# Designs tried in a protein design run: peptides against a protein of PDB entry 9IZ0. Part 324

Target 1, 345 residues: chain A of PDB entry 9IZ0
Amino acid sequence: ITCLGSNGHTYKQLVKGGNDDLRQDAVMEQVFEQVNGFLRSYRKTSQRNLSMRTYKVIPLALKTGVIEWVQDTIPLGEYLDSAHKVYHPKEWSLSTCRKLIAEKQMEDLETRLKVYDLVCRHYRPVFRHFFLESYADPVQWFTTQTNYARSTAVASVLGHVLGLGDRHGQNILIDKTSGEVIHIDLGIAFEQGKKLPVPECVPFRLTRDVVDGMGITGVEGVFRRCMEFTLETLRREEDSLLSVLEVLRYDPLFSWLISPLRRMKKQKMQLENFNQPESGNITTDASRDPKIQRNNVSGESEAERAILKVRQKLSSTLSVEASVGELIRIAQDPSYLALMFCGWS

## One batch from the design tools (peptide; made by RFdiffusion4, then SolubleMPNN)

Design b2_p29_5_s1 (from b2_p29_5, 15 letters changed)
Fold by OpenDDE base, seed 2:
Structure b2_p29_5_s1 (fold): chain B 345 residues (1-345), chain A 29 residues (1-29)
Amino acid sequence: as target 1 above (345 residues)
Amino acid sequence: EEEERLKYLKEREEELEEKKKLFREARKE
């Protein structure tokens, strides 16, 4: 939909309808605005203009709302698919890579690692070309690549702490003006991504293409330092962040659990992307998801568990540097990435 | 078209990598 603003500007709006609960997106955007307050108040993060990029979500009903269309953006996955065809036309197609990973989904870790390595050798990173193509001026190129690394660092820490799931290349937008990342479709949070048919095993998306966009320093430059400053800010503001999450515990509109409908949609999308014929023996134990009677008691227990996990992730038991180092290691670990739906790009 | 684009992009990658080297040297001063 295109809306005419009172300022005479036309704004594109995405109307998401059907079974997607935009209230969860709206609540997560409110959490991000609170965190952006903490990042603005703390000297180390404020001096770097660290923020989570937000978008406006207006929930109209239980399953409908208006999402502000972020102008001048492209989905990361759309750019990568196009760029791989241009820069590496002799490499494997994304469909070939997906097929090979899917064919080995039920195999042991060693076999999955071998296939992941094989896919990685035939599907090389290209995301550095986004910045090389988009920005002719070296200062603009450097600024936008720096903004990308900064925004990715903030999103990575927040994504880990809040347990954001479903971080595939279509749910990560790149702002073509600033180089910043914009995370969309926030309906999988508090580690509910581990309950997907293909479980999410990484704390955030730090695939080879995500790293390639950071330029020659990869994770060891702006990205690592900005993760450290972001985590330091969140540890300092732990009680404030937990207080924001406690308000959500009492929000009857917030869902601490993945909806069965969203799980089924993701399962269908995973099957369609694998070109696997419906082998009728995928027991969609859709019959054994008990009718989750939204008994308030189950929501409160899951909220308490989610808040406890957030507190644990903000623990000062390890240094900020050690904690960030471990997160970066895990997010890049082939033993986890080989288990993912699309861990190679 | 695609080959010319790829050639242009490689030449631009090299030029930008040289510029990055110059900027890194100038920031060490």
Scores: peptide ipSAE 0.010, ipTM 0.431, DockQ to the pose 0.016
Fold by OpenDDE base, seed 5:
Structure b2_p29_5_s1 (fold): chain B 345 residues (1-345), chain A 29 residues (1-29)
Amino acid sequence: as target 1 above (345 residues)
Amino acid sequence: EEEERLKYLKEREEELEEKKKLFREARKE
């Protein structure tokens, strides 16, 4: 829908209907705006214009809402699939890679590592070409690549601290104007991604293509330093961040648990190729909830555990540099990436 | 088209790496 604002500007809006609780997204965007306040107040982050890119979410009901249409964006996964076909037409298709990983999903770690390595050899990174293609001017190219590395660093720290899940290539948009990343579909938070059929084992997405977009320095330089400054800011503002999360503890409409509906949708998306936009009426027949022992842990006890985990991730027991170093190591470790649904790109 | 695009992108990647070196030197001042 295109709306004319009272200011005379036209705004494109996406009306989402379906089974997605946009209230979770709206709440997480409010947390990001508070964190952006902390990043603006701290000299080391403010001087670099570090921010989490946000978008407006207006929940209208449990199943309907209006999302700001982020103009001039592309999903990371859409660009990578297109670019890989152009730059590496003799390599394996994304569907072939997904099939080989899925066929070995129930095998041991050694077998999964061998298949992951095989897939990596037949599916090379291409994301550097986004910047080379999109920006004719070298200053614009360098600026946008720097903005990408900065934005990815902020999103990586926040994604780890808040335990954001489901960070696949369709839930990460690239702004074609700035090179910044925009995270969407925020309904898997506080480590609920570990409850997915394929558990998320990495703190954030730092795959080979995500690193290739940083250019010749990879993670070493702008990305690492911006992660360090972001984590330093969040540690300084720990009590402020925890106070924001405590307000959510008392919101009866905020779910600290992944909804059975979202779990089923994500299970179906992990079985069905990611190529179809979510416009399909997934009639989730709610009848076959396997008797997973719902430990009737009260929503309050899940909120308390989530807040405790956030506090633990902000602990000053390790230096900022040591903590960031370990996060980068784990996020790039083949032993974790081989366990992911799409850890190779 | 695609081979010419790949050739142009390689030449441009080299030019951009030289400029990136210049920008890193200028940011150390």
Scores: peptide ipSAE 0.017, ipTM 0.456, DockQ to the pose 0.016
Fold by OpenDDE base, seed 3:
Structure b2_p29_5_s1 (fold): chain B 345 residues (1-345), chain A 29 residues (1-29)
Amino acid sequence: as target 1 above (345 residues)
Amino acid sequence: EEEERLKYLKEREEELEEKKKLFREARKE
């Protein structure tokens, strides 16, 4: 649908219907707007215009809502697949890389590291080319690459602190105008991604292509500094952030548990991305319900655990620099990236 | 920060033009 705003601009809106609970996304966007308030109030973050890019989500009913159509964006994964074909036409296809990783999914860590290294040697980073292609002026190029590194830093800290999972290349949009990242499909928060068949093992996405987009300094420039300033702001505003999350604890529309339907949908997406689409009628014979131990963890008990984990992640036990250094190390560790569905790009 | 930005911008202006030339060549093949 197209809506006319009070400013006279027309906004395209996506009406999303079906089994997707948009309340989770709307709540996370509300948390990001509060965090953006903290980032605007703190000198070190406000001077850099640090923000989490948000999009409007209006839940209308159970499983129905309106989402802002983010114009002038491209999914990171879509750009990377197209760019690898152009810049490295002699390297392996994304499908070949996925197949090799999938074939070794059940093997030991040593074997998985060997296949990950092999894939990395045959699929080189290209994301720096996005900025070189898109911006003809050197000032625009530098500005947009800086905006990318800044927005990625904010999203990385928030992704870690709030335990955002499922941050694959299709859930990260790049704004073609600003170079900023926009995270979409926020249906997995508070470390619920650790309950997926392929668990979220990194604090945020910091793959080789994500780093290549930061330019020559990689993580050791704008990115690291902006992570530090963002984490310093969140530590300062810990009580304010926790108060926002406590309001959500008592929101009857917010699910602290991943729905069985969302879990199955994400399981299918993870499995279908490993299996070639053989046109076989997967009759969902509902009979092989793996005994999901229904640990009768009440939504209340998960909310308390989630808030406690946020508090623990905001702990001042380590310096901001030491905490950010450890997060960057873990997010780039081959031992974790080799376990991911797509850790090489 | 702004002085460091201006220095970095100047040091990378030439590198940007070379890389854009390479990109234009790679898209013609």
Scores: peptide ipSAE 0.020, ipTM 0.516, DockQ to the pose 0.016
Fold by OpenDDE base, seed 1:
Structure b2_p29_5_s1 (fold): chain B 345 residues (1-345), chain A 29 residues (1-29)
Amino acid sequence: as target 1 above (345 residues)
Amino acid sequence: EEEERLKYLKEREEELEEKKKLFREARKE
């Protein structure tokens, strides 16, 4: 829908209904607004205008609400699919790559690494072309690529610290004006992505195309330095950040656990993307689900565990540089990326 | 910091002009 604001501007609004918990998105956006306060207060981050891009979420009920539509954006995955067809028309399709990775999902790490390497050789990075195509002026090109690297660095640190999951190319928007990233669908947080049918093994998305968008320096320079300054700010404001998260511990509408329904929905979406023919009624006799001891781990105990993990990620046991160095290493490690649903782009 | 930024900007402007040349050549094919 399009709404007229009190300022005379028209805003596109996305109305979501059904099973998507918009309260999770609204809460995470509130956390990002608080973190943006910390980033503005610290000299090293404020001088670079470091921020997490936010959008307005108005939850109307547990599963319904209005999301502000970010204008002049494109999903990263939509751009990459289109650009890859243009720049590498002889390479494999995204569907072929997905199929090959899926066919080997149950195989050992060595086999999965071989298939990942094969896919990588037949699906080369193209995201550098976004900036080259969109900006004819060298200063505008450099500025937007720098803004991309900065915003990706902030989102990577926050994504790690808050344990944001489901960071696929459709959940990462690129602002065509600024080059900044905008993360959407924030309902998988506090490492609940590790409970998905394909567990998330990386701290944030740092695939070959995400790196290619940073230009010739890749992760070295703007991205690494902005991760370091962001982590330094979050370590300084640890008590403030933890206090914001403690308020959520008492929010009866906030779910610290991925719902079984959301897990099943993500599983179905993953399977549908593989075009596996409906192999017949495997009545998986629901009787042999191993007794998941419903340890009634109170929602309070999961909140406490989530907050403890955030505190652990903010620990000053390692230097900022060492911590960022290890995060970048893990996020780019083929042994983790080969295990992901889409780790090659 | 500002001198390193200016040096980095110049190196990137040169690389951008080379890439624009390559892109103009690739669009002629």
Scores: peptide ipSAE 0.015, ipTM 0.465, DockQ to the pose 0.015

Design b2_p29_5_s4 (from b2_p29_5, 14 letters changed)
Fold by OpenDDE base, seed 2:
Structure b2_p29_5_s4 (fold): chain B 345 residues (1-345), chain A 29 residues (1-29)
Amino acid sequence: as target 1 above (345 residues)
Amino acid sequence: EVEERLEYLKKREEELEEKRKLYREAREE
């Protein structure tokens, strides 16, 4: 829908309905706005204009709401698929890479690492070309690449601390004007991504293409330093952040667990990306849902566990530099990326 | 088209890399 604002501007809005719980997105956006308050109040982050890019979510009902249409954006995965075909037309298709990783999903780590390396050699990074193509002026190019690295750093720290899952290339938008990242579909949080059929093993998305967009320094320089400043701010504001999350503990509308519907939808999307469209009636025989013991973990106990994990991630036991260094290492570790659904791009 | 765009982008990447080198050298001074 298109709405006319009181300021005379027209705003596009996406009405989302059906089975997606927009309340999770709305709540997470509220947490991001609070964190943006902390980032604005702290000198080291404020001087760099560090923020998590947000979008407006208005839940209208349990399964219906209005989402702000983020103009002038492109999904990272859409750009990467198109750019890879242009810049590396002799390399493997994304579908070929997905198939090879899928075929080895049940194999040992050594076999999965070999396949991951093979895929990486036949699917090279291209995301640097986004900035080279989009910004003719060198100052705009440098500014937007810097904004990308800064925005990705904030999103990486917040994504780790809040345990954001499902950070695939379609859930990360790039703002074509600023170079900033916008994370969407926030309904997998508090490490619920580890409960997916392909468990999420990395703290945030820091794949080769995500790094390629940072330019020659990669993770070193702007990205690392902005992660450090962001984590330092969140550690300083730990009690404030935890107080915000405690309010959510008592929100009867907030779900600390991944919904069975969302899990099934993700499972189906993962399986559909593995199977070529052979016209076979894959009766999704829902019968082989592994008996994931529905441990009747009360939503309250999951909330308490989530808050405890946030507190643990904000611990000052390690320096900010050491903590960020370890996060960057893990997020780039082939031993984790080889286990992911799409760890090569 | 695609080849011309690739050549243009390579040349531009090289020019930008050379500028980045100059900016690093000028910060280490």
Scores: peptide ipSAE 0.018, ipTM 0.473, DockQ to the pose 0.016
Fold by OpenDDE base, seed 3:
Structure b2_p29_5_s4 (fold): chain B 345 residues (1-345), chain A 29 residues (1-29)
Amino acid sequence: as target 1 above (345 residues)
Amino acid sequence: EVEERLEYLKKREEELEEKRKLYREAREE
């Protein structure tokens, strides 16, 4: 739909209907708006205009809502697939890489690391070319690459602290005007991604292409420093952040549990991305539901555990620099990236 | 098409790098 704003501008809106609860997304966007308030209040973060890019989500009913259409964006994964074909036409296709990783998914870590390394050697990073292609002016190039590194740093800290899962290349938009990242489909929060069939082992997405977009300094430039300033701000505002999350504990519309339907949809999307579309009727014989012991963990008990994990992640036991250093190390560790669905790009 | 785009992008990268050098030099003065 197209809406006329009070400012006389027309805004395209996506009406989402179906089985997806938009309340999760709307709540996470509200949390990001509060965090953006904290980032504006502190000199170290405000001087850098650090923010999580948000989009408007208006849940209309349990399964319907309006989402802001983020204009002038491209999914990171869509850009990377297209750019890789242009810059490295003799390297392996994304489908070949996915197939090899999938074929070895049940193998030991050593075998999976060997396959991951093999894929990495035949699928080189290209995301630096986004900035080179998009911005002819050196000032615009430098500004947009800096904005990318800053926004990625904020999103990485928030992604870790709030336990945002499913941060694959289709859930990360790149703003073509600013170079900033926009995280979409926030339906997996508070480490619920660890309950997926392919568990998320990294605190945030910091793949080779995500790093290649930061330019020659990689993680050791703007990115690391902006992560440190963001984490310092969140540690100072721990009580304020926890108070916002405690309101969600008592929100009857907020689900602290991933719905079985949403889990099945994410499972199916993970499996469909591994399987070539051979026209085989995959009769999803619903009978082979692995006995995920439904520990009847009440939603309230999961909310309390989630808040406790956020508090633990904000702990000042380690310095900001040490904490950020460890997060960057883990997010780039081949032992975790080799376990991911798409850890090579 | 793909080769022409690659060659255009390389040339643009070189022009951008020269301009970035000029902008760095003009900020150090």
Scores: peptide ipSAE 0.013, ipTM 0.374, DockQ to the pose 0.016
Fold by OpenDDE base, seed 5:
Parts: sequence; structure tokens; C-alpha cells
Structure b2_p29_5_s4 (fold): chain B 345 residues (1-345), chain A 29 residues (1-29)
Amino acid sequence: as target 1 above (345 residues)
Amino acid sequence: EVEERLEYLKKREEELEEKRKLYREAREE
């Protein structure tokens, strides 16, 4: 829909209907706004204009709401698919790569690592080209690449701390003006991504293309430093952040658990992205429903467990540098990336 | 920070021109 603002400007808005609880997105955006307050108050993060990019979510009902249309953006995955076809036309298609990884999903880690490495050799990173294509001025190019690395660092730390899941290339928008990342579809938080049919094993998305967008220094430049400053800020503001999350514990409208419907929808979307109509009789023997352990964990017990995990992730037991170093290591580890749906890009 | 940026920019200007050439060539194919 297009709405006329009180300022006389027209704003495009997305009315989302369906099975997704937009209240979770709205709550996560409110948490990001509070975190952005902490980042603005702390000198090391304020001097770098570190923020989690936010968008407005107005829940209208349990499963419907209005989302702000983020102008001048492109999904990371859309850009990558286009760019790989242009820069590497002789490499494997994204569908071929997905198929090969999926065919080995039930195999041992060694076999999955071998197929992941094979896919990586036939699908090379291209995301650096976004900045080269989009910006004619070298200063603008460097500034936007820096903004990308900064925003990715904030999103990576905050995504880890809050346990944001479902960080695939369609849920990460790139702002074409600033180079900043905008995370959308926040309905998988507090490590509920581990409950997906393909469990998320990485703390945040730091795939080869995500790193390629950081330029020649990769993770060892602006990205690492901005992760450190972000984590230092969140550790300093731990009690403030936990107080914000405690308000959510008592929100009867907030779901700490992934809804079975959302889980099924994401499972279908993962499967439908495999079902391009190659007419082969893949008898999907739907009979192996993995026994969803109905852990009848009360929503309160899940909230308490989620808050406890946030506190544990903010622990000062390790230095900021050591904690960030370990997060970067795990996020780039082939043993975890090979287990993901799309760990190669 | 500013000096590291300037050195990085200088190295990347050269790479940027080469990659823009490659991009033009790859879009004409």
C-alpha cells in the first residue's frame, strides 16, 4: 500500500498477512532501537556511527501488520545470484550447488566437507563487485564498503547475542546508498534457528561472499574492530539490555518459541527451492517426520533460558578480542558452513 | 585510521580501474 504521511510525503508500505507473527519482528526492532541507543551513548561506537539498521513494523493483528518499505535496497541473495552469473558464467548455478549440498545432507561430516569444498571451488565469491559496480567515486566506494563492514559487524554481534536465526541472503538487504545491511524477518530469535529442520550452527552469517564484500582486509579490518566495539558496548550495557528483555518475558503477546506453522512454512520454502520442475519422480517419502520432541516447556521457562543465554554471551570471562576472535572463527568454520543450507555464499 | 584509509584507497583505485574494465567486458559478453 502507499500511505500519505502527515508531512505530505507518500510512503510505500508492505501489508503482510499470513502465518508469521509480526509482533516478534516489531519487538526485535524495539530491542534494536534500544541497542542503537547504547551504541550512540558509547564513544567507541558513536564515533563510528555504529547502528543496527531498523525498519518500522506495526502489528495490526496476531499475524498481520504493516512493514515499512525499505527503499533503495536489494536482497543480498538476489545480488549474489545475478553477479555470479555475470562474473563467473562458467561456474555452477546456485541450483546445482544447492542440490549437491542437499543430496549429502544425511551423510557424515567428512563427505559434507568434501561436497562443500567442491561447491566452493565451482561457486566463487563475487560480493566485492557490488561496491565496484555501484560506486564510481573511489571515496564513495571506500565509504560504502566501510559502512557495509561496520553494519555487518553490528548485526553479527547483535545477531549472535539475541540468537537471530534464518539469516539467509533474502533476509539481508543491502542499502544501495550507504552500503549498510538491513536484517529483515526477525521471527527466529533466541536460538530458535537451532530448532529448524536444518539447524543453524553458526553464530551469524559470515560466508565467503559476506567476507568478500568487506574488501581486501576481509574480517581482519573494520569488521573485527567494529565487532569488538559493539560487544564491548553490549557488555557495558548488559543490565540495560537484560531489563529490555525482561519486559518481553512478561509480554503475553511475545513468543519465545518458533511457531509450528512458521517452522513448517520455512521447511516448505527450503524444499520448494529444491523443487524446480525437473520432472524426476522424487518420491518424497514424507514418512520420516523427525520426532519433534514436544518439549512442553512453558513459555516462561523458555524466556528465562533465553535471557540466561544472552547473559552468558555477554560474559566478561573472555576478553572482547578473544570472544570476537572465537565468533569469527566459528562463523567461518567449514565444519559448520558445510552443515548449512547455503554456507558457500 | 585516516592514513590506513588513504593507503587502502590508493591500492584499491588501481584495482577499481582494472575491475571496472573487467565489468564492462563481462557485460558486453
Scores: peptide ipSAE 0.010, ipTM 0.450, DockQ to the pose 0.017
Fold by OpenDDE base, seed 1:
Structure b2_p29_5_s4 (fold): chain B 345 residues (1-345), chain A 29 residues (1-29)
Amino acid sequence: as target 1 above (345 residues)
Amino acid sequence: EVEERLEYLKKREEELEEKRKLYREAREE
């Protein structure tokens, strides 16, 4: 829908209905707005205009709301699929790569690493071309690539600290004007991505294409330094950030756990991306429901555990540089990326 | 078309890499 604002500007809005709880997105956006306050308060982050890009989410009911339409954006995955076909027309399709990774999803790490390496050889990174294609002026190119690296650094630290999951290429938008990343579909937080059918093993998305977009310095330039400054700011504001999260502990509408419905929906989407023909009636005898010990772990106990994990991630036991160094290492480690649904791009 | 675009982008990447080298050298002074 398009709405006329009180300022006379027209705003496009997405009306979302269905099974997705927009309250989760709205809460995460509120947390990002608070973090953006912290980032503006410190010289090292303020001088670089470090921020998490936000969008307005208005939950209207448990499963219905209005989302601000982010204009002039493209999903990272949409760009990468199109660009890969242009720059590497002789390489494998995204569907071929997905199929090969899935056929080996139950195999050992060694086999999965071999398949991941094979996929990587036949699906080369292309995301640097986004900046080269989109910006004719060298200053604009450099500025937008720098903004990309900065925004990706902020999102990577926040994504790790808050345990944001489901960071696939369709949930990461690129602003075509600024080069900044915009994270959407924030309903998998506090490490609930580890409970997905394909568990998330990386702290944030730092795949070969995400790195290729940073240019020739890769992670060792603006990205690393901006991660360090962001983490330094969050460590300073630990008590403020935890106080914001404690308000959510008492929100009866906030779910600290992934809903079974959302888990099933993600499982179905992962399976539908495999054109396995409907091989017949596997009556999966529903009798082997693994006893979901409904440990009635009170929503309070899950909130407490989530907040404790945030505190642990903000620990000053390691230097900022050492902590960021380890996060960058883990996020790029083939042994983790080979386990992901799409770790090659 | 695609080849010409790739050649143009490659040449531009090289020109931008030279400029980045000059800008790094000028910031280390």
Scores: peptide ipSAE 0.015, ipTM 0.422, DockQ to the pose 0.015

